# Designs tried in a protein design run: peptides against a protein of PDB entry 4CIC. Part 65

Target 1, 148 residues: chain A of PDB entry 4CIC
Amino acid sequence: KVSTKGHYGVQAMFDLAQHFGEGPVSLKSIAERQGLSEPYLEQLIAVLRKAGLVKSVRGAQGGYILAREPRDIKVGDIIRVLEGPIAPVESVSQDDPEHSLKFDFSVTKSVWEKVKKSIEEVLDSITLADMLKDAEEAQMAQGYMYYI
Target 2, 147 residues: chain B of PDB entry 4CIC
Amino acid sequence: KVSTKGHYGVQAMFDLAQHFGEGPVSLKSIAERQGLSEPYLEQLIAVLRKAGLVKSVRGAQGGYILAREPRDIKVGDIIRVLEGPIAPVESVSQDDPEHSLKFDFSVTKSVWEKVKKSIEEVLDSITLADMLKDAEEAQMAQGYMYY

## One batch from the design tools (peptide; aimed at target 2 V2 E83)

Design b2_p26_6 (made by RFdiffusion4)
Pose (drawn by RFdiffusion4):
Formats: sequence, structure tokens, C-alpha cells
Structure b2_p26_6 (pose): chain A 133 residues (1-84, 100-148), chain B 132 residues (1-84, 100-147), chain P 26 residues (1-26)
Amino acid sequence: KVSTKGHYGVQAMFDLAQHFGEGPVSLKSIAERQGLSEPYLEQLIAVLRKAGLVKSVRGAQGGYILAREPRDIKVGDIIRVLEGSLKFDFSVTKSVWEKVKKSIEEVLDSITLADMLKDAEEAQMAQGYMYYI
Amino acid sequence: KVSTKGHYGVQAMFDLAQHFGEGPVSLKSIAERQGLSEPYLEQLIAVLRKAGLVKSVRGAQGGYILAREPRDIKVGDIIRVLEGSLKFDFSVTKSVWEKVKKSIEEVLDSITLADMLKDAEEAQMAQGYMYY
Amino acid sequence: SAFEEEVLKLAEETKFDIGLDSLTIS
């Protein structure tokens, strides 16, 4: 199961990545395109801003923009920002879960927002039918 | 975060794998060695039994034993048993989570109870210091 | 004693935590 925070955090950062070249966008516009609750988004952006992943601009087309290029933002970075008598007895079971954790970390560190932008272009495109191989 | 069910399901199955050659063990003994609640374990075992992963033996010093050899039980098998207008718009974000799911499935399908038994022996051993 | 009680409390709080809050596994 993917947490609401993880899903919405990545969705919102990806929406900003899709508008990075065009410039700042309002939070309302992000919420509208992504189907997110504005109050929740406001709180999410506040953390991402403190983390240096997004920045606010005061323009007419003020609003929010990525603070780092998409190629320099791993999905794992976003997740890391959002997340927060004695004796030793080794647990092999816990070691299995450590391996699961490591594999997840590897996948999320292997994908950047730029990679997601490239995938978005390839997967939702249109073309003449003869070109589908 | 790992669910209580996944953690206890794998713990209990691994305890049974550690006792597979010796024979049946009571649920109380599993709960004691693994620090588990007996009521929760009993409910857990009932599902594992229905799935053919464990079997009950009448015996006298009877109890429960794995229904398949450890080498034929993937950790992923255990997890799978315990788990249970319109328009299309592709979500690249959801595709990321699908990749995460795939990698977890791959890790859990690559480890059997036999692998865990081998790891348990290697990690919790003792030997002359010169061999480290 | 106080150190051991603190470690035990933390161990109970993190028993099912593998450091990934964005995901719940199984």
C-alpha cells in the first residue's frame, strides 16, 4: 500500500516537473489537474519548500516552481523528505525485510523526475498507426 | 512499514522450518520462542493450514509442521496467502509504484524458507576467532 | 537502567518499522 503522502507528494512534484520550462503555476492549478485536495497540497508544499525541492515566486504568474531541475530530483529524494533487560538476538525474518527495503530504495533512487517526464511523453503520445511495432 | 500479519506470518513459518526435521511442535511453543500472542497465532495458523502451508498432526507430542519442504516455500508464497463516468488517463506516478511492487515481489520470490535456514545457521554461529 | 528502558520503548515503537513510511508491506 502506498501512503497518501507518497502518492500526492510525487504527483505534485511531477506536475511541477511538467511545467518547469513554462514557469510558476498556482497550487490551485496543481490540485485541479491532479485531483488533490488543496488543503492537503498546501501542507505538502510547505514541507517540500523547506526541503529546498520547490520554491515560491512573487510574479503575476506567481506561484510555485521546482527548486532543482527534474534530472537532479530522484523520486527517492522526495520520499525521504516526506518521511520522518537488553539483549541481541539476530532475526533472519527482519533481514528479509531489510532486503525488501533496500530494493525499494534502489528503484526509487533509479528514477528521476526527468525520467518520469520522458516516460510521460512516450506513453501518452499519439502517432500514425503504422508506426506501432 | 511491515504489517503485523506479514511479520508474524513469516516468523511463525520460519519457526516451523527450524523444527521441520524434528517433527510437530505446539502453537504455544512457537508463540513462546517468537514472542507472539497465542490468539493471533492461532488465527494466523488457521489460514496457513487452509492454504496447505502447514498441517496439524494428532500424535501425542503432536502439534503443527510445515506441509511442504522449506525449499518449496517462498517468502512471497506466505505473503500472498495472507493477503486479500469512466475514462482512461495514464499515470506515470502509478507506474513508479508498479515498479516498486515488482521489485518487492522479486525479492520475496527469491528467498525460500530453506534459504532462511541457511542464513540463520551462518549468521548465528560461533567459531574460533582465527576463522573470522 | 534508564538507558535500557529508553531502548526497549524505542524497540517496541519501531518493531514493524523498516524505515519506509510511504509504504505498508503485507

Design b2_p26_6_s1 (made by RFdiffusion4, then SolubleMPNN; from b2_p26_6, 14 letters changed)
Fold by OpenDDE base, seed 2:
Structure b2_p26_6_s1 (fold): chain B 148 residues (1-148), chain C 147 residues (1-147), chain A 26 residues (1-26)
Amino acid sequence: as target 1 above (148 residues)
Amino acid sequence: as target 2 above (147 residues)
Amino acid sequence: EESSLELLRKLEEEKLDIGLGYLTLS
């Protein structure tokens, strides 16, 4: 399961992608569209901004924009920013050493490392532009169903 | 992150794979080799047995064996049995509703579904036989023998 | 002394960091 932070972070970034080129969008508007609390979104945006994925625009029509084109932002980039680097595999710490020992089984670790690598590859293969395309395709598909 | 249950379940299954063809192994022996508590292992084995991945052998030399050949047991099979279906996204219900509303955004959902699919593909691509092979290769490389 | 049942519960609730970071499989 992906954390809420990662999930909503991607949503927020996607919202910004949808409005890319239209100027800055307010946090309020993003929050409303994405079903997020504004305070929570503020925290997310702060992290994303610090990481250089989002830019703030000041003024009466201020808000936030993507700092890069949607095609230049991978989902993996967003996740790494929000969640940090994927931690290395750690051994289990048992509460009662009398019942269990810490066991570092290298073969099992290798399995999880393969999983990790796969996740990274997938997330790095998807850009915000890809997501925009998917959204467009979905809309077209739904539109066709209404006309049938 | 994988639960301890999933992790140790895979370890236990791998132990059984290492001893496949040698007859039943006791839970005690597995627990000792894998650094598990015997009671905990009993619970894991119960689930694995119920799922048909492990068989119990009764008698003085009783214990457990893999129900299938190592090549016929995927890591994905083990994980699905122990952990259930992989959920790519945390349920919003556990989060503070003041911070987030339940929003089903289809596009983002699709991203996580792709992640899920990828995980499943990886786990389903690895068998216990593959793990045995990896262990052998590691032993040869490191000069370390696993029991 | 923790009961065996309590220990088992704790172990079942324990999560292993397998390098997935933001993901929990269970």
Scores: peptide ipSAE 0.083, ipTM 0.795, DockQ to the pose 0.289
OpenDDE base, seeds 1, 3, 4, 5: peptide ipSAE 0.078, 0.060, 0.108, 0.088; ipTM 0.791, 0.788, 0.804, 0.795; seeds 1, 4, 5 fail the geometry check

Design b2_p26_6_s2 (made by RFdiffusion4, then SolubleMPNN; from b2_p26_6, 12 letters changed)
Fold by OpenDDE base, seed 3:
Structure b2_p26_6_s2 (fold): chain B 148 residues (1-148), chain C 147 residues (1-147), chain A 26 residues (1-26)
Amino acid sequence: as target 1 above (148 residues)
Amino acid sequence: as target 2 above (147 residues)
Amino acid sequence: DELSKLLLELAEKTKFDIGLGYLTLS
């Protein structure tokens, strides 16, 4: 089973980043803007809140805010919080049911470890602030295309 | 569904690299050494052969060899051949069946594209020759621990 | 660990095998 929590979680956190400094945002509004189900978003936000990446504000104008500035939240932080620990499970190969997937080959393991490290570095190099900047640049570029 | 073709394909190609210059290797021998089913390996080798990464040698002492030197085969080449071009596929979310995974959010898409690029760069930076070297170093290190 | 789930997700979405077929998400 593959989880999509990371994808939607980053999307939700980005929405909160776009509204950072403007006060609390309702889950409903996030769900609507991001095309997410509200119940699913509630689950994601609960995890993010527990991890201290999001704060809840109570009251009639309550909702959620980022717990830290966008520049202080890495994409990698979001992914780590949402995906949690995974344990290698011995499973039957989907393509070769005659053999259990034993990841015992040390050399190939090292390849995938290098890939993993690279991914971590990339995700840790991107903050929500970086994403905001990229979005602004993209909007400006589109705006220029409409004026040309 | 996650494919394991890439994993086993790299393993099989590495086996062929270890025997490069020694003549053809039988599928049976590769399967035995790598803990793969022979029929599954046949399918992998067929794809790799078609892509020109492996050559078939006919005869009583026939089998398979790398079509190029280990230094000229990247791990990325093997993965691309076995998995095909990496194109996003729209799928239903396993965690949220109410929403199709529409990878339409441009900003998050850019994040995953950066990740993809990073993966490609890593895989393209590793050759079968590099893997051979790493294996040799590991064996030497183990040998020193026994002494 | 945490990134393995992401890798699996990416592998599924892009059909890119990253050698993590032995891992499952709980």
Scores: peptide ipSAE 0.116, ipTM 0.710, DockQ to the pose 0.069
OpenDDE base, seeds 1, 2, 4, 5: peptide ipSAE 0.109, 0.107, 0.114, 0.104; ipTM 0.712, 0.713, 0.705, 0.706; seeds 1, 2, 4, 5 fail the geometry check

Design b2_p26_6_s3 (made by RFdiffusion4, then SolubleMPNN; from b2_p26_6, 14 letters changed)
Fold by OpenDDE base, seed 2:
Order: sequence, then C-alpha cells, then structure tokens
Structure b2_p26_6_s3 (fold): chain B 148 residues (1-148), chain C 147 residues (1-147), chain A 26 residues (1-26)
Amino acid sequence: as target 1 above (148 residues)
Amino acid sequence: as target 2 above (147 residues)
Amino acid sequence: SSSSKKLLELEEKNKFDIGLDYLELA
C-alpha cells in the first residue's frame, strides 16, 4: 500500500500542478483543498522542496510552486522522494548462524522484484501533466452528464 | 510492502510446490526449511487451507499438500487469500464526515488503481510452477548439482 | 489469548520490508 505520505504527497503535488503558472500557492490553500492538516503538509512540502520538486516563493504573495513543469515530474519521482528508494528486501540480518539454512529464497525475492519493477514502471509512466489531462477529461465527462 | 504474511505464505506454498507429488509434508519440516516458526506457519496454513489452496492429510504420515497443481496456483491467488484484496492505498476510512471534502481526487485514485492493476497482473502472471522453474534454473546456474 | 497478541506483535515486527516500500500491503 502506498503510504499516507506518498498518497498525500501526490495530492499536494497535483494541487500545485493544477495551479502551475498561476503563481505561488499558500500551504493553507493546498491544505484546505486537499483536506490535509497544514502541519502535515508542511512536512511533506519540506521534503519535496529539499528534493527540488517544489520551490518556495517568499513575499506577500509567497507560497509554493512546482520546481518543474508538470510534464517533467513523474509520480514515480514524487514517490521516490517521499518514501525513499523502494528498499530492496532487507536481508533479514544473517546474524543467527543456526538458522543459516534460510534458503535465501531467491525465487521469492524475484517475485517481489518483479512486482517492484512493475510498480516503478507504472509510476514512471504517469506525469503530473497526465494527471491534469485526466482531471480535465473527467470534468468534461461530468459536464456532459449534466447537460444530458 | 508485501506483508510478512504474504511473503512467508508464498514461501510456504513454494515449499509445498517443491514437494508436490511426494506426499504430505509436515509443518515442522516446512518451518525448518523456510526458517519459519511452527506456530506462525500453523496460522498461515490454516488460512491457506480454508481458502482451498492447501489440503491437510491425516495419519502417521500426515501433513499438508497443495490442493492444486503448482501451475494452477498463482502468486496472486496466495496473496489475495493471505492479505485480501490488493489495496494500493489504504482507503482512509470514510468515517470522518467533516473531512467530507476529501476531494475524492478521482485522479489520484486512478493512479493507485493503475498501480494495483499492474501488481495484480504481475502476481497473476506468476504461478508456483513458474517459481519451480526459476528455482531449477537458478540451481543449474549455481552448479549445485545435488548428486 | 496472550499468545495470539504476541503473534500479532511478531507479525507487525516481522514486517518484511520486501522493498515494496510504497505498498503497505495489509
């Protein structure tokens, strides 16, 4: 399961993408729109900023902007920043010699590696621009249903 | 992250697959080979048995067997049984109505649904028979010809 | 039973980080 951190991080980044080109948005406004606590969002944004995905703008109209165009930010980039590298299966420390016959079930590890690779491929195939497009298409579809 | 339950469940099922056709294997033997505690394995096997992936054999040579051929058991089947539906995002329980403006960000949801689908496709593409084949290939590559 | 709680705690502690960091599978 994507961590709450990853989920909300993608939401926050998507909010910034929706406002891309409109100038800096306040954390308060993002928090309100995304249903996040402002303190939690501050933590997320701090990580995203440190990773260079978000920029802070200072001043009376200060806030945050995407550091890159939405097309240049993959969901995978956001997730990697927030959750870190999908840590390879930490080998349970070899320390207990008697259970040495832990068949390093290389085969079971390979299953999870395949899953990991698949997830990465999906997340790297989706940009914030793709998400914006999907949102627009969804709004158009809903708008058409109201006119029918 | 695949839960420990899912991971060990797949290991246990793979052990049973390796011994498929040899008759029932004891939980003790599986636990020893897989580095699992016997009590933990008992819980896993109980779930797997209830789901019809494993059969218990009674008697002096009692134990467990796969309920199906290794080719007929997908890793996805094992995971679904042990962990339930692959939920990419824990649905934040809908219970707090005031956070009702949870923009059901249909878009973010769609991202996770795509991830889910991808995971399911991978796990459903791998059978225990595929894992057996991979193990055989790995053993051949490592030169461990068990004479 | 105390044993069931300990097993659940052990299950929680033995969360194999199978490197699917993003997927807390249940």
Scores: peptide ipSAE 0.194, ipTM 0.845, DockQ to the pose 0.279; fails the geometry check
OpenDDE base, seeds 1, 3, 4, 5: peptide ipSAE 0.194, 0.166, 0.166, 0.134; ipTM 0.841, 0.834, 0.837, 0.841; seeds 1, 3, 4, 5 fail the geometry check

Design b2_p26_6_s4 (made by RFdiffusion4, then SolubleMPNN; from b2_p26_6, 19 letters changed)
Fold by OpenDDE base, seed 2:
Structure b2_p26_6_s4 (fold): chain B 148 residues (1-148), chain C 147 residues (1-147), chain A 26 residues (1-26)
Amino acid sequence: as target 1 above (148 residues)
Amino acid sequence: as target 2 above (147 residues)
Amino acid sequence: EESSRKLLEELLKNKNNIGLDYLELA
């Protein structure tokens, strides 16, 4: 399982969303619940904090909280922070004179641009609040399966 | 530019589409036009041939052709052949009893599944014929800029 | 260019988890 920053970042942010309003959550507790190494999580949280998606709270009950409401954090926001822009603005370097190679390259490039755009649209359509709702629905569905 | 099998595979298939109906195209000519190494292209073409997306033609004018019309080859078909399933059917290994970890994992998984599905839909919506059309439109647009 | 490449690379690295092995292009 190659753990990506994006995957685990979303997982960590989702954990913080589940505890939103309950106060600061320790990195240790997040790491334990999400099956992440604490040192790795520290790195992720540092980036997320710098980007203003999480806040650090100091004190005996210190830890981390979401900096915004779950509804105001898109999965796309998390991914952009951790991985950078999902769609690079490819500067069309105009300078290579050989027309045919450029053309073929441009069309294939357009395919991948469409893919990137689609990914962005999907990730920007999902908020942490949506994920929370999905989690609740899944729990209810499981609960009903055990009572049947 | 990390050259992926998928990227160059689509590029090679597009080159074959541009020459569809003109007869067999040599790997050398594809490699030259697409800026690919011939040995790398040989590997890609071998996979594509095995999957039935391209045909080998023997003889002095031998080479490769698309096995189907450009309209009948989706970009998604090419990617699946070269890279495998875009959305692996994750066998939900049912067996891990600890509910909470499974749940969080399931929700995050669902996000990525949605992304995968979206990618598949996009790639399956684009045929080599669509790419040919886009190329023609781009050429016309460039031609008008120079006049 | 570099960031999208990295995202794509990371998605590809996680191919076993997210099945996006084909996205190495950025």
Scores: peptide ipSAE 0.131, ipTM 0.764, DockQ to the pose 0.079; fails the geometry check
OpenDDE base, seeds 1, 3, 4, 5: peptide ipSAE 0.128, 0.052, 0.119, 0.071; ipTM 0.757, 0.745, 0.751, 0.751; seeds 1, 3, 4, 5 fail the geometry check

Design b2_p26_7 (made by RFdiffusion4)
Pose (drawn by RFdiffusion4):
Structure b2_p26_7 (pose): chain A 133 residues (1-84, 100-148), chain B 132 residues (1-84, 100-147), chain P 26 residues (1-26)
Amino acid sequence: KVSTKGHYGVQAMFDLAQHFGEGPVSLKSIAERQGLSEPYLEQLIAVLRKAGLVKSVRGAQGGYILAREPRDIKVGDIIRVLEGSLKFDFSVTKSVWEKVKKSIEEVLDSITLADMLKDAEEAQMAQGYMYYI
Amino acid sequence: KVSTKGHYGVQAMFDLAQHFGEGPVSLKSIAERQGLSEPYLEQLIAVLRKAGLVKSVRGAQGGYILAREPRDIKVGDIIRVLEGSLKFDFSVTKSVWEKVKKSIEEVLDSITLADMLKDAEEAQMAQGYMYY
Amino acid sequence: SLAEPPVLHETLELPMMTLVLPEALS
């Protein structure tokens, strides 16, 4: 199960990545395109801003923009920002879960927002029918 | 975060794998060795039994034993047993989570209870210091 | 005392053999 925070954090950062070249966008516009609750987004952006992943701009087309290029933002970085009598007995079971954790970390560090932008272009495109191989 | 069910389901199955050659063990003994609540374990075992992963034996010193050899039980098998207008718009974000799901499935399908037994031996051993 | 499950990632509830995602607003 993916947490609301992880899903919405990545969705909002990806929406900003899709508008990076065009410039700042309002939070309202992000919420509208992504189907997110504005109050929840406001709180999410506040953390991402403190983390240096997004920045606010005061322009007419003020609003929010990525603070780093998409190629320099791993999905794992976003997730890391959002997340927060004695004896030793080794647990093999826990070691299995450590392996699961490591594999997740590897996948999320292997994908950047730029990679997601490239995938978005390829997957949701249109073309003449003869070109589908 | 790992669910209580996944953690306890794997712990209980691994305890049975550690006692597979010796024979049946009571649920109380599993709960004691693994630090588990007996009521929760009993509910857990009932599902594992229905799925053919464990079997009850009448015996006298009877109890429960794995229904398949450890080498034929993937950790992923255990997890799978315990788990249970319109338009299309592709979500690249969801595709990321599908990749995460795939990698977890791959890790859990690559480890059997036999692999865990081998790892348990190697990690919790003792030997002359010169062999480290 | 009873055993406690590990906490690996707060973003994910594991194990995951079926993907579960939050719903978007209408």

Design b2_p26_7_s1 (made by RFdiffusion4, then SolubleMPNN; from b2_p26_7, 9 letters changed)
Fold by OpenDDE base, seed 2:
Structure b2_p26_7_s1 (fold): chain B 148 residues (1-148), chain C 147 residues (1-147), chain A 26 residues (1-26)
Amino acid sequence: as target 1 above (148 residues)
Amino acid sequence: as target 2 above (147 residues)
Amino acid sequence: SLSEPPVLTEAFELPMTKLELPERLP
């Protein structure tokens, strides 16, 4: 399960990407468009801002913007910020001192490391710009279905 | 996070793979070798047995065996049995009826679907036989050839 | 009551935050 935090974080960042270049977006407007709790979004944005993925703009037309271009923000970057490093399987080194000599070559650990690597590769292959493109392509595909 | 259930399930299945062809293995022996709670292992084995990945052998030398050869059991098969289908991100379809017409082309959903697919591909690419081979290679590399 | 096996959704907290390694059962 993508954590609610990761999911909503990517969703909020994607909303900011859709409005990139239009100026600062209010948390309220993001919350309304994305169906998010505004207080929850505030917490997410605070983390994303601290990580330098989002900038706060002050003033009457204040709000938030992406700190980088959509092409320069990977989904993996968002996830690492919100959820931390995709934790390697911490080998529960059972400190059972007697079995200390078994090289805890947990073949099982290697499986999970392969899974982790695969997730990282996928998330690092997708930018907010790729997501914008996918959204545009989907909108075009839907538009064509209405003309048939 | 791989669940504790998935992790221990793969570990228990791997133990059974290491003993494949040697006859039935007791849950106690698996638990001891793998550092698992025997009662917890009983629950895992019950699920794995019900799914047809493990067979129970009855008698004085009773226990469990793999129901298939190690090459015929993918890690993905074990995980699907223990944890269920790698759930697509349940779109929290907030049943907000008014937004019903927006093709919930959640571009975000597509990201998670890509992640899911990638996990499935990895887990389906690894068999218990591959894990056995990796273990043998690691043992050789460590110079622990017990002569 | 055989508790329904927890759906993979709980098991793979994607993104893999802390792989809940099995807590060492005491």
Scores: peptide ipSAE 0.030, ipTM 0.792, DockQ to the pose 0.092; fails the geometry check
OpenDDE base, seeds 1, 3, 4, 5: peptide ipSAE 0.029, 0.027, 0.024, 0.027; ipTM 0.787, 0.782, 0.781, 0.788; seeds 1, 3, 4, 5 fail the geometry check

Design b2_p26_7_s2 (made by RFdiffusion4, then SolubleMPNN; from b2_p26_7, 11 letters changed)
Fold by OpenDDE base, seed 1:
Structure b2_p26_7_s2 (fold): chain B 148 residues (1-148), chain C 147 residues (1-147), chain A 26 residues (1-26)
Amino acid sequence: as target 1 above (148 residues)
Amino acid sequence: as target 2 above (147 residues)
Amino acid sequence: SLSKPPVLTGAFELPMVKLELPEKLP
């Protein structure tokens, strides 16, 4: 399961991508459009800003913008910033020595590494620009269905 | 992260695959070989048994066996039994209606569906027999490095 | 009684991929 943080982070970044070139977007407007709580969005944006994916603009027309073009931001980049490294297996915390996976069987590890690699490949193959294109295509397809 | 449940479940099923055809394996012996707590393994085995992936054998030489051949058990089958459906996004629990993802934007959903499909394809492409083969190849490769 | 916003514990719980968000939000 993608964490809610990863999910909402991608959603918020996609909202900023839809408004890319239109100037700064307020957190309030993102929260309203995306159905997010403003306090939760503030936390996400703080992390994304620190990672250099989002910029804050000050002033009366202040808010947030993407720090890069939508084509230069992968979904994988957003997820890595919010979630950290894509780890397929929860390394059991060091604190329970009895649950130390003493036998990290190379074979079971290889299964999880294959899963990790597959997820990374998918998430790194999708940019915010690809998501914008998919949204436009979906909107056009809906428009055609109403006119037929 | 694979849940500890999924990870240990695959590990326990792999141990049973390594002993497939040798007769019933005790939970104690699996726990010892796999570095698992016996009580935790009992919980995993109960779920796997209920799903028909493992059989219990009664008697003095009792224990557990795979219910199917290693080639007929996918890693994906084990994970689905232990974890449920591979869901890329945690559907926010129904309990907070305000956090109903009202805007399940079709576009963000499509990203997670692509991730889901990719994971399913990987896990459904790996059987316990494939894992056995990989273990044998790794053991042979180590043997050749020592000679 | 302001219902506490559900702390959506941002764990990407794929059975396999719990993307651990580092707990320490500052």
Scores: peptide ipSAE 0.034, ipTM 0.765, DockQ to the pose 0.150; fails the geometry check
OpenDDE base, seeds 2, 3, 4, 5: peptide ipSAE 0.033, 0.034, 0.033, 0.030; ipTM 0.768, 0.765, 0.772, 0.767; seeds 2, 3, 4, 5 fail the geometry check

Design b2_p26_7_s3 (made by RFdiffusion4, then SolubleMPNN; from b2_p26_7, 9 letters changed)
Fold by OpenDDE base, seed 3:
Structure b2_p26_7_s3 (fold): chain B 148 residues (1-148), chain C 147 residues (1-147), chain A 26 residues (1-26)
Amino acid sequence: as target 1 above (148 residues)
Amino acid sequence: as target 2 above (147 residues)
Amino acid sequence: SLSKPPVLHESLELPVVKLELPEDLP
């Protein structure tokens, strides 16, 4: 499961990407634009900041910015920070040598490893810059002139 | 998450695939071979039977068999039966037209749809017959290391 | 009356395989 945490974390990081280069954004403004509770967003931002994906800016115009350019942040990086390793197949190393069980387990494990790899490849192929581009293309298709 | 239900469901279906053509297998024997509780396996098998992936055979040698050949059952079919649609992005159709929220939600949704599609493609590319072949290849490879 | 923000309980339950070990089955 991409948890609600992963989903809202990507959404909050995407909001920061949309404002990249405009200066620091307040948590309140992100929460309002993304339909998130401010206390929940504070918890997400704390984790993302500790991982070095977000920076806090202090001062009267304080807030948060991306710590790297949108092109240098993969969706996979955000998910790994918030949820840990993508689909850890905890290999139950059942050390029991005798039973046919080990073999059957290995084949089913290989299915989930293929799924894991596929998820990782997708999430590591998408940057925040790719998401920004997809957003711009969708806005143009809807006849919304992007007022930069 | 492929839930524990999806994982054990694939494992139970794979056990039935290994015995395909040998006749009906008892739930007890599947449970013992797969390290599953018999009551839990009964619940899984009931769902799989209702979906037409498994058949119950009655009699003194009664039990369960695959309802189709292993080549005609995808891992994706098993997961859809047990878990429902693979990664349903329930689109909250928030009908509220005015807010910037719709656009941001659409882009994040597209990321999860790409992930969903990738999972579906993988699970629909693997049959129980492919799993049987992978099992045979791994057994042969282990057999060659012991000689 | 501040309308309670809708708790989007939409767990995007992407199937991440939590292999719950059978030992954690009660």
Scores: peptide ipSAE 0.033, ipTM 0.775, DockQ to the pose 0.071
OpenDDE base, seeds 1, 2, 4, 5: peptide ipSAE 0.034, 0.036, 0.033, 0.033; ipTM 0.778, 0.779, 0.778, 0.777; seeds 1, 2, 4, 5 fail the geometry check

Design b2_p26_7_s4 (made by RFdiffusion4, then SolubleMPNN; from b2_p26_7, 11 letters changed)
Fold by OpenDDE base, seed 1:
Structure b2_p26_7_s4 (fold): chain B 148 residues (1-148), chain C 147 residues (1-147), chain A 26 residues (1-26)
Amino acid sequence: as target 1 above (148 residues)
Amino acid sequence: as target 2 above (147 residues)
Amino acid sequence: SLSQPPVLFEAFELPITKLELPEKLP
């Protein structure tokens, strides 16, 4: 399960990327466009703001903006902020306290570390600008399908 | 969470790989070596056996063996058997009819699909034979540190 | 005691059998 936080955080950041340069966007408008609960979005935005990925603008036309250009924000940066460091689960099996499975099996651990590294590389290779481009290309492809 | 099933399944299969060619291994011995609950291991082995990754040998020296050579079993095969297909984020398309939400959702979905593909590629690139080799190399490295 | 469950695996519930997108929170 992509954590709900990671998923919705990427959606909210992508919405802010689509409106980058248009000025501050209200949380309400992001929530409506992304199909998110406004209270949940407030929590996500608070974390993202504290991490310096989002800025709050005050005033009558207040709201939120990206703190950096879309090209300067990786999906990996968003995930690390919302979820924390992409670390391999120390499976603390809560259910068997005595079997602290010391992940002493260095070899099995190395498999999960390879998986982790691969995920990090993917998430760090995708920027919000890449997502914007993918969106534009998909919209153009749909537009062509309606004109044919 | 690496599902406890996937993690322990890989450990159990790796134990069987280490003993490949030595004959059948008892569940008790696997459980003891891998620090697994024997009842939990029985469930995992039942699934792995049904999928044809493990064979049961009957008799006084009965137990379990790998159904294939360690080189012919990918970590991805073990994970797919225990966890099911490494499925992309099935966007639970809540039928939110508004077209704009669908598009933004598709782009976000593509990110997770890329992550999924990357995970599959890694897990399908690692065999139990690769894990055996890594274990031997690690043991040699530790042996050299003690000498 | 690095007690924090590693985020990515919680985020992805690896082994990611179903990357279940979070259902729309009601």
Scores: peptide ipSAE 0.049, ipTM 0.796, DockQ to the pose 0.381; fails the geometry check
OpenDDE base, seeds 2, 3, 4, 5: peptide ipSAE 0.035, 0.035, 0.045, 0.030; ipTM 0.798, 0.792, 0.796, 0.790; seeds 2, 3, 4, 5 fail the geometry check

